# Peptides against a protein of PDB entry 3ESW, part 112

Target 1, 322 residues: chain A of PDB entry 3ESW
Amino acid sequence: NNIDFDSIAKMLLIKYKDFILSKFKKAAPVENIRFQNLVHTNQFAQGVLGQSQHLCTVYDNPSWHSIVLETLDLDLIYKNVDKEFAKDGHAEGENIYTDYLVKELLRYFKQDFFKWCNKPDCNHCGQNTSENMTPLGSQGPNGEESKFNCGTVEIYKCNRCGNITRFPRYNDPIKLLETRKGRCGEWCNLFTLILKSFGLDVRYVWNREDHVWCEYFSNFLNRWVHVDSCEQSFDQPYIYSINWNKKMSYCIAFGKDGVVDVSKRYILQNELPRDQIKEEDLKFLCQFITKRLRYSLNDDEIYQLACRDEQEQIELIRGKTQ

## One batch from the design tools (peptide; made by RFdiffusion4, then SolubleMPNN)

Design b2_p18_4_s4 (from b2_p18_4, 9 letters changed)
Fold by OpenDDE base, seed 5:
Structure b2_p18_4_s4 (fold): chain B 322 residues (1-322), chain A 18 residues (1-18)
Amino acid sequence: as target 1 above (322 residues)
Amino acid sequence: SEELEIKELIQKLREKYK
C-alpha cells in the first residue's frame, strides 16, 4: 500500500491548525488564577502588563494616523522611496517597497524632521544655546503641559541670562509632531506612530536598561526587523550588545497582536542577570497577554499570526536561518 | 526542544503544500 504522503501531510496541517486554534480559546480558570497571582506578586510582571495595556493599543488611532500623514512631507518621502526602489526593487518584487519606505522614513525622521535633545535651548537666548543650560532637576507638569500626557518636566537654568527653561517630557505623540524634539522615548514614541500611520505592522521594544526602539514586520524578509529611529538603523539588532557593548537583561516587544520576549535577538553578549521573574513565568505572561489581545480575531487571523509567532520562535532559537 | 523540531517540520510542510 503506497502511503499517500501528500494526503497525510495535508491532514496533519489541518489537525495542527485545529490544535493551534484550541490554544487561543478562553483561558482556563487555573490560567487566570496563575496570571492574577503573577501580576499581583511580581513587580516586573505588573510592569509588563501595564506597558502592554498602553503600548499594544495606543497607536491604533485612525485620527492620529491622519494627522501624521498630513504633517509629513509625503511627496519627498515617496519621491525618495521610488528613486531607491527603481534601482533594484523591481527584481525583488513589490514586497521590498515597504523596506525602502521604512529606510526612507528613518532617514527623513532623523535628518529632516526630528531633533535629539540632550538639553533644551534657552527660551530667551534662542537657538544653539543648549551648552549654556544647567539642569536643576525635574518636576510635575503645569496646567498647559498636563494637557499633553506629560508626567515629568525637566528644568534647566541658562548660565548666560539666568532664565528657566522647561523641557516637558510629553508622551502625547501628536504634541511631539509640534515640538519635534526629544530623547529615545520621544523618538521611539512618535516614530512608532509614524510607521503605524503607513499601515505597517510595528512593535515597540522596551529594554529594561533604559533604551527603546521599534520592530517592523517585513513582508519581503518575512520576519521582524530591528528599527531604531535614533540611530537611523534598519536590521542591525547587534548594535546595542556588540557596537555599544551595552549590558542588557530584558527586551520586550509590544504590538497590537502580541507581547514577545525578544531578548535573544538583541542580547548577544554581556547579558545581565535575568532575576526579575522566572523564565517560565515570563513566557506564560507574554503568551497570556498575547492570547487576550487576539480574542476578537477570527480563526484565520489567529492561525496566520500563530504561524508568524512560530517562525519568530524558530528564528530566536536557531538564529537567522539563511 | 521537541516542540521546536515539530514547529520546524510543520513550517516545511506549510511551504510545500501552500
Scores: peptide ipSAE 0.435, ipTM 0.916, DockQ to the pose 0.832
Fold by OpenDDE base, seed 3:
Structure b2_p18_4_s4 (fold): chain B 322 residues (1-322), chain A 18 residues (1-18)
Amino acid sequence: as target 1 above (322 residues)
Amino acid sequence: SEELEIKELIQKLREKYK
C-alpha cells in the first residue's frame, strides 16, 4: 500500500485547524476561576487587564479616524510617500507602499506636526521661554481640563515674570490634535490613533520602565514592526536595550485582536528581574484576554489570527525568520 | 518546547500545501 503522504499532510492540516479553533471556544469554568483569582490576587495582572480594557478598543473609533484625516495634511503626506516610493523603483500598489506611508507619517509627525514638551513655554512671555520655567509639582485638573480626560496637570512658574503656566497631561487624543505637544505618552497616544486612522493593524506597547511605543503589522515584511514616533524610528527594536542601554523587565503589546508579551523583541540586554508575576500566569493572562477579544470573530478570522500568533511566537523564540 | 517544534512543522506544511 503506497503511503499517500500528501493525503496525510492535508488531513493533518485540517485536524490542526480544528484543534486551533477549539482553543478559542468559550472559556471553561476552571479557566474563568483561574483568571478571576489571578486579577484579584496579583497587582500586575490587574494592571494588564485594566490597560487592555482601554488600549485594545479606544482607537477603534470611526468618528476619531475622520477627525484625524481631516486634520492632517494628506496632500503633503501622500506627495512625500509617492516621491520616496518612486526613488526606489517599486511598482505602484505593492504592499511595500504602506511601509513608506508609515515612515512618512513618522517624519511628518515629528518634523511638521507635533512637539516635544519637556517644559512648557511661559503663557505670558511667549515662545522659547521654557528654560525660564521651574516645576512646582502636579495637581488635579480644573473644570475645563477635566473635559479632555486629564488625570494630572504639571504646574510651572516663570523665573522672569513670576506667572504660573499649566501643562495638563491630556489623554484625549482629539485634544492632542489641537495642543500638538507632549511627552512619550501623548506622542504614542496620538500617533497610535493616526496609524489606526489609515486602516493599519497597530498595537500599543507599554514598557514597565516608563516608555511607550507602537507596533505596526507590515503586510510586506509579514511581521510586527517596531514604530516609535518620538524617535522617528521604524523597525529598530534594539534602540532601547542597545543604543540607550536601558534596563527593562516587561514590554506588553495591546491591540484590538490581542494582548502579547513582546519583551523578547526589545529586552536584548540589561534585563531587570521579572518578579511581578509568574511567567506561566502572565502567559495565561495574555491568552485569556486575547481569547475574549476574539470571541465575536468567525472561524476564518480566528484561524488567520492564530496563524499570525504562531508566526510571531516562532519569531520571538528563534529570531527573525530570514 | 515540543509545542513550538510542532508549530514550525505545521508552518512548513502550510507553505507546501497552500
Scores: peptide ipSAE 0.442, ipTM 0.917, DockQ to the pose 0.834
Fold by OpenDDE base, seed 1:
Structure b2_p18_4_s4 (fold): chain B 322 residues (1-322), chain A 18 residues (1-18)
Amino acid sequence: as target 1 above (322 residues)
Amino acid sequence: SEELEIKELIQKLREKYK
């Protein structure tokens, strides 16, 4: 009997699909108990959960997307994208155009739109006076600052005029479209929203060692791509471990469709102890949150995302960027 | 390790039988 290998392969794929889909069904009582116990007993797990409740959904706001697109110089952006795309001479298809778009958005954001703020300028002395500013500490927001999801305000005194300047750390990305300044937090927050406003699949990556960046899912490269707005960096996940010689323990990616430990993509050397949570518990936590985020999706959507997840898992373990 | 190997094989099969 000639073994119909094609039939066996097709049947295996069907059965595997069913198996994968079964994992995304409503959590068993034992899994819920494990989850509740983990988030109540482990502070790191609480932090990941808390971040997921915000970062996974906050950027999926159509009204914010409209405001972003109305604020950006779209004519300049697309002009530059078209110019760079025309240089390659290869009709590599519509998918590569999006990579050029993200690269231009990185350029535009860093060079034309947003500003790094170590210290604010003195409100009284005017521009380029940040060198004269002495930090006095931080305080809570005033009534006006509180309207824009501000948890902390840094206070500075001008050494020249003696006046106080406030630097509110706004978490409202729409307010950041006005202020156009900040540190890695404000940069990543607004840039994540910008990428989302173009309809892109984006994740917010939190590093425990006080840095944040994005990942963009490139349809051309068929993978998650490192994107750092502060560095104007595209597909350079090695910059932290290698170029900066940064020591890191955890990198967690937060997106609308899931939470993923992406530490293996970025921690290439100088790994710090991963002692905040058991590896098995972190894996469980990320999977559990991801499962919750996908509860409203149909079987085909779940399966497509699961296929993407598996490809990423292979990439993260084998170091094979396809 | 075994789970990863299965995923790799499944991925290869998906590519062939798309």
Scores: peptide ipSAE 0.457, ipTM 0.921, DockQ to the pose 0.854
Fold by OpenDDE base, seed 2:
Structure b2_p18_4_s4 (fold): chain B 322 residues (1-322), chain A 18 residues (1-18)
Amino acid sequence: as target 1 above (322 residues)
Amino acid sequence: SEELEIKELIQKLREKYK
């Protein structure tokens, strides 16, 4: 009996698709109980859930995308992208254009658009006066600042004029289009929205050790790519562990289609204890949230995303798929 | 893990039968 290997392979792929789809069905009562127990008993799990409720959906706002695109110098951006694409991109196919776009957006954002703010300039003395600013602490937002999802306001006194300058830590990315300044949080928040506004698949990566960045799904590279707006960095996941010698425990990626522990991509050395949650419980939590985020998707969409998830899982274990 | 190896094999099959 000549074994039709092609028929077996096709049948296996069909059965495997069905198997994968079965995993994305509505959570069983036992899974719901486990989830509820986990988020009620584990603070880290509760934090991940809370972040997912915001970060997985907040950037999927068409009105915000329009405002972003109207605010950016698109002519400059596309001119630069076209210029770089014309040099090398034709040999690599059309999918590489998006990588050039993200690289230009990193350049544009850091060089032309947004400013790092260690300390604000004095509102009275004007530009380049941050050196004269003494921190007085932080306080709650005033009535105006509260309109823009402001959790805290840093207060500074000018050593020259004695006036107080407020640095509100806005979480409204539309307000950040106006203020054009911040730290890693503001940078990542607005830059995530910017990337989303170009129709890109983007994740917000939260590091427990007080840093945040993005991942972009490159169709050219067929993988998630590290993107840090603060560093103007593209595909350099090693910068934290190696270049900064940063100690880290958890890196969690939040996207519209899932929550993923991406720690293995970024924690290359100096790993801190992962003692906030059991590894099995974290895996369960991320999968559970991911399932919920995909409940409205059709079987083909679910399967395509599951294929992407599997590729990423292989990558995170084996290293970059060449 | 056996699960990883299965995923790798499935990926290879998907590539061949695209």
Scores: peptide ipSAE 0.444, ipTM 0.918, DockQ to the pose 0.852

Design b2_p18_5_s1 (from b2_p18_5, 13 letters changed)
Fold by OpenDDE base, seed 4:
Structure b2_p18_5_s1 (fold): chain B 322 residues (1-322), chain A 18 residues (1-18)
Amino acid sequence: as target 1 above (322 residues)
Amino acid sequence: DELKLKELIFKIKEYLKK
């Protein structure tokens, strides 16, 4: 009897699907208790939860997507994408086109659209006057600044004219479309929204050691791809650990479909102590939040996402995309 | 064991795509 390996394989996958789906059922009372206790007793867990409540859903705003697409030079963007895509001899309709789009968005954002702001220019003296600016400290937002989700305002004095310039740290990405300046926080915030506005699957990556970046899911590469708008970097997760020799402890990715510890992708050397939470508790926390984010999805969607998660876990452990 | 299972499932899926 010829062993029907295809039939056996299909049967195993069906059973495995059922097993996976069983893990995404409504949380048991014991899991809810564990979760509540964890977020009430562990500050890091509370921080991850708080970030998830914002970052996982804030960018899923159709009105914001429309405003972004109306603000960007789409003609320039697509012209450049088409040009680079054609140079490499690709045909239209290939999934790789999205990778070219993301690369162009990185170029466009850094070169044409957004500005790094270490210190603001003097509001009185005009452009290229940041060298004359002395920091006086930070304060709370005024009534106007507070309308744009401003948590803090950096205050600078001009050494030339003596006037005060305010640099509000806006968290409203729509306001950032107007101001077009900031640091890593503003860059990542707006760039995450930009990528989302093109219908991409995007995660916001928070690093505990004061950096933030994006990941997008490449359908061509069939994996999460590192994207740093500040660095105009595509698929270079090693830049922090290797190129910068940065010491890091935690990198957490926040997306609409889940929260994932992606530390293993980015922390390749110089790992700092991971002492903020037990590894088992962090894994539980991320899974629990992810499960909640997926409660409205159907079984097929849950299974597809779970398969993606598993592939990512293999990648993170083995250091090889299969 | 969980990782090995994931790897096995991946290989099974790849087998069925051929």
Scores: peptide ipSAE 0.277, ipTM 0.878, DockQ to the pose 0.906
Fold by OpenDDE base, seed 2:
Structure b2_p18_5_s1 (fold): chain B 322 residues (1-322), chain A 18 residues (1-18)
Amino acid sequence: as target 1 above (322 residues)
Amino acid sequence: DELKLKELIFKIKEYLKK
């Protein structure tokens, strides 16, 4: 009896697809109860939910994408991408072009477009006066600042002229296209939008220990790739744990198609206690939110995303799948 | 068991690509 291994394999994949699809059906009443209880009783869970409600959807704005593309020097960007692709890209296939694009966007953003703002320059004294600025604290936004999703304004006094300079912490990424300055929050916020504007699959990664970055899904590498605009870093997830010797507990990735605990990618040493939520509850929470984000997708889309998720989970457990 | 299943499915998919 020649075992038709191909037929068996195909049958198994069909059954597996059905099994996967069954997991992405509308949440059962019991799951809804568990979810509600979790978010009402666990502050960390409530925080993750709150972030997901914003970060998973805010960057999917076609009007914003247009504004971004109109604002960036696309001629310069593509010239540089084409130049790098012409050197090495032809041997690696067309999918590598997007990796070159992301690398150039990292370069362009850090070197040509955006500025790190530890302290603002004095509005009166002009450029390169941040050294003269003394922090006075933070306050709420004024009427103008409030138009741009500003939660906090840092107040600085110039030691030279005595004038007050306001540094509003804008959360509106379109306003950041104008201001062209910020810290990790502003950098990651705008850069996430920039990447999304090129039609890329992007996640916003929140680290509990006061850092944020992106992940980009590379079709060439067939995985999620670490991207940090502040560091001009591509595929260097180790920089925090190893290079910075940063202690971390949680890294949560937020994308349009899901919420994923990516801590294992970035927390390589100096792990802080993960005591904010039970691991099973965090896993449940991320899966539950992910299911909700996928409710409008068809069975094939759900299955493809689930296959991607599974590959990522294998990667996170075993390391780089060669 | 879930990981083993994922790995098996991966292997099956790779087998069918040959």
Scores: peptide ipSAE 0.261, ipTM 0.875, DockQ to the pose 0.834
Fold by OpenDDE base, seed 5:
Structure b2_p18_5_s1 (fold): chain B 322 residues (1-322), chain A 18 residues (1-18)
Amino acid sequence: as target 1 above (322 residues)
Amino acid sequence: DELKLKELIFKIKEYLKK
């Protein structure tokens, strides 16, 4: 009796789809109570929830995407992508083109478009005067700065002319298209929007130890790929733990379709205590938020995303499966 | 057990592609 393994396999996948879909049904009352208690009693959980309410949805703005695409030198970008794709990309298929695009966007953003700002130049003395700037502290935004989602303004005094220069820490990414300067926060904020404007699947990764970066879902590599605009880095998740010897406790990824603890991808050594929340509670929290983000999706969309999540979970636990 | 199930499903999907 030749066992029809194909039929058995297909039947199992149908049953598995139904099982997965059952997990994405409306939360039970007990799960809602657990969630509410967790976010009201645990500060870290409240922080993750608060970040998810902003970072998971803010970049899904079609008007912002249009403004981004109108602001970037698309002719230069695509010229460079086409040039790199023509070397080897044809042999690997069309999906690799997007990887070349992300690599060019990293180059373009760092080299041609955006500037690192440790200290601002003096508004009076002009360019290349940041060395003369002394920090005086931080204050709230003025009436003009407050229009651009500014929470903090860094204040600097010029040692040469004595004038005050304000460095607003804008959270409005459209304002960042104008200012074209910042630190890791501004870089990651605007670069996340840029990638989203090209229709890419992107997550914002928050590290508790004061760094932020992106992940891009590569259709070619069939996985989430580390992307750091500050470092012009593609698929180098080890740079923080290994190259920088950075000590880290938590890395949380925020995307439109979910919230994921990606700490295992980035924390390879020098792990700090994970004492802010119980591991089971963090897992529950991320799953609960992810479930809520998917409530409007159809069964096929939910299943496809769940399949992607399963592959990522295997990767994070066992290493690369491909 | 959850991980084993995920790995099994992955292997089954790969089997059906071949």
Scores: peptide ipSAE 0.274, ipTM 0.878, DockQ to the pose 0.832; fails the geometry check
Fold by OpenDDE base, seed 3:
Structure b2_p18_5_s1 (fold): chain B 322 residues (1-322), chain A 18 residues (1-18)
Amino acid sequence: as target 1 above (322 residues)
Amino acid sequence: DELKLKELIFKIKEYLKK
């Protein structure tokens, strides 16, 4: 009797689908109680929840996507993407085109569009005067700055003219399309929106040790890919731990379909103590938030996302399954 | 146990793609 291994495999996958779908049903009362207790008793959990309420949904705004696409030089971007894509003779299929697009967007954003702002230029003396600027501290936004989701304003005095220059830390990514300057927060915020505006699956990655970046889901590579707009970096998750020798404790990815602890992708050495929350509680928290984000999805969508999650979890534990 | 199951499912899916 030739064992039909294909039939057995298909049957096992059907049973497994049903098992997965059962996990994404409405949370049991006990899970809700555990969640409420966790976010009320643990500040790190409360912070993750607060970030998820913003970062998981804010970039899914069609009006913002339109404004972004109208602001970018799409002709230049697609010309460059087409040029690089044509070199490979289309041999790897259409899915690789999105990788070329993300690489060009990284180039375009850093080289042509956005600027790093360590210190602002003097509003009175004009361009290339940041060297003359002395920090005086930070204050709250004024009436105009407050319109653009500004939490803090850095204040600088010009050593040349004595005038005060304000550097508002805007969280409104549409305002950042106008200002075209910032630090890692502004870079990542606007770049996340840019990638989303091209219809890409994107996550915002928060690192507890004051850095932020993106992840893009590559259909070609069939995995989440590290993307750092500040570094013009594509698929280099090691840059922080190895190249920068950065010490880190937590990296949390926030997307429309889930919240994931991605620390294992980026923390390769110099791991700081993970003492902010119990590992089991963090795992529960991320799963619970992810489950809530998927409540409106159908069974097929839930299953496809769960399959992606499982592949990522295997990758994070064992390394790249090549 | 959960990881082993995920790995098994991954292997089964890869088997069916061949």
Scores: peptide ipSAE 0.294, ipTM 0.883, DockQ to the pose 0.786

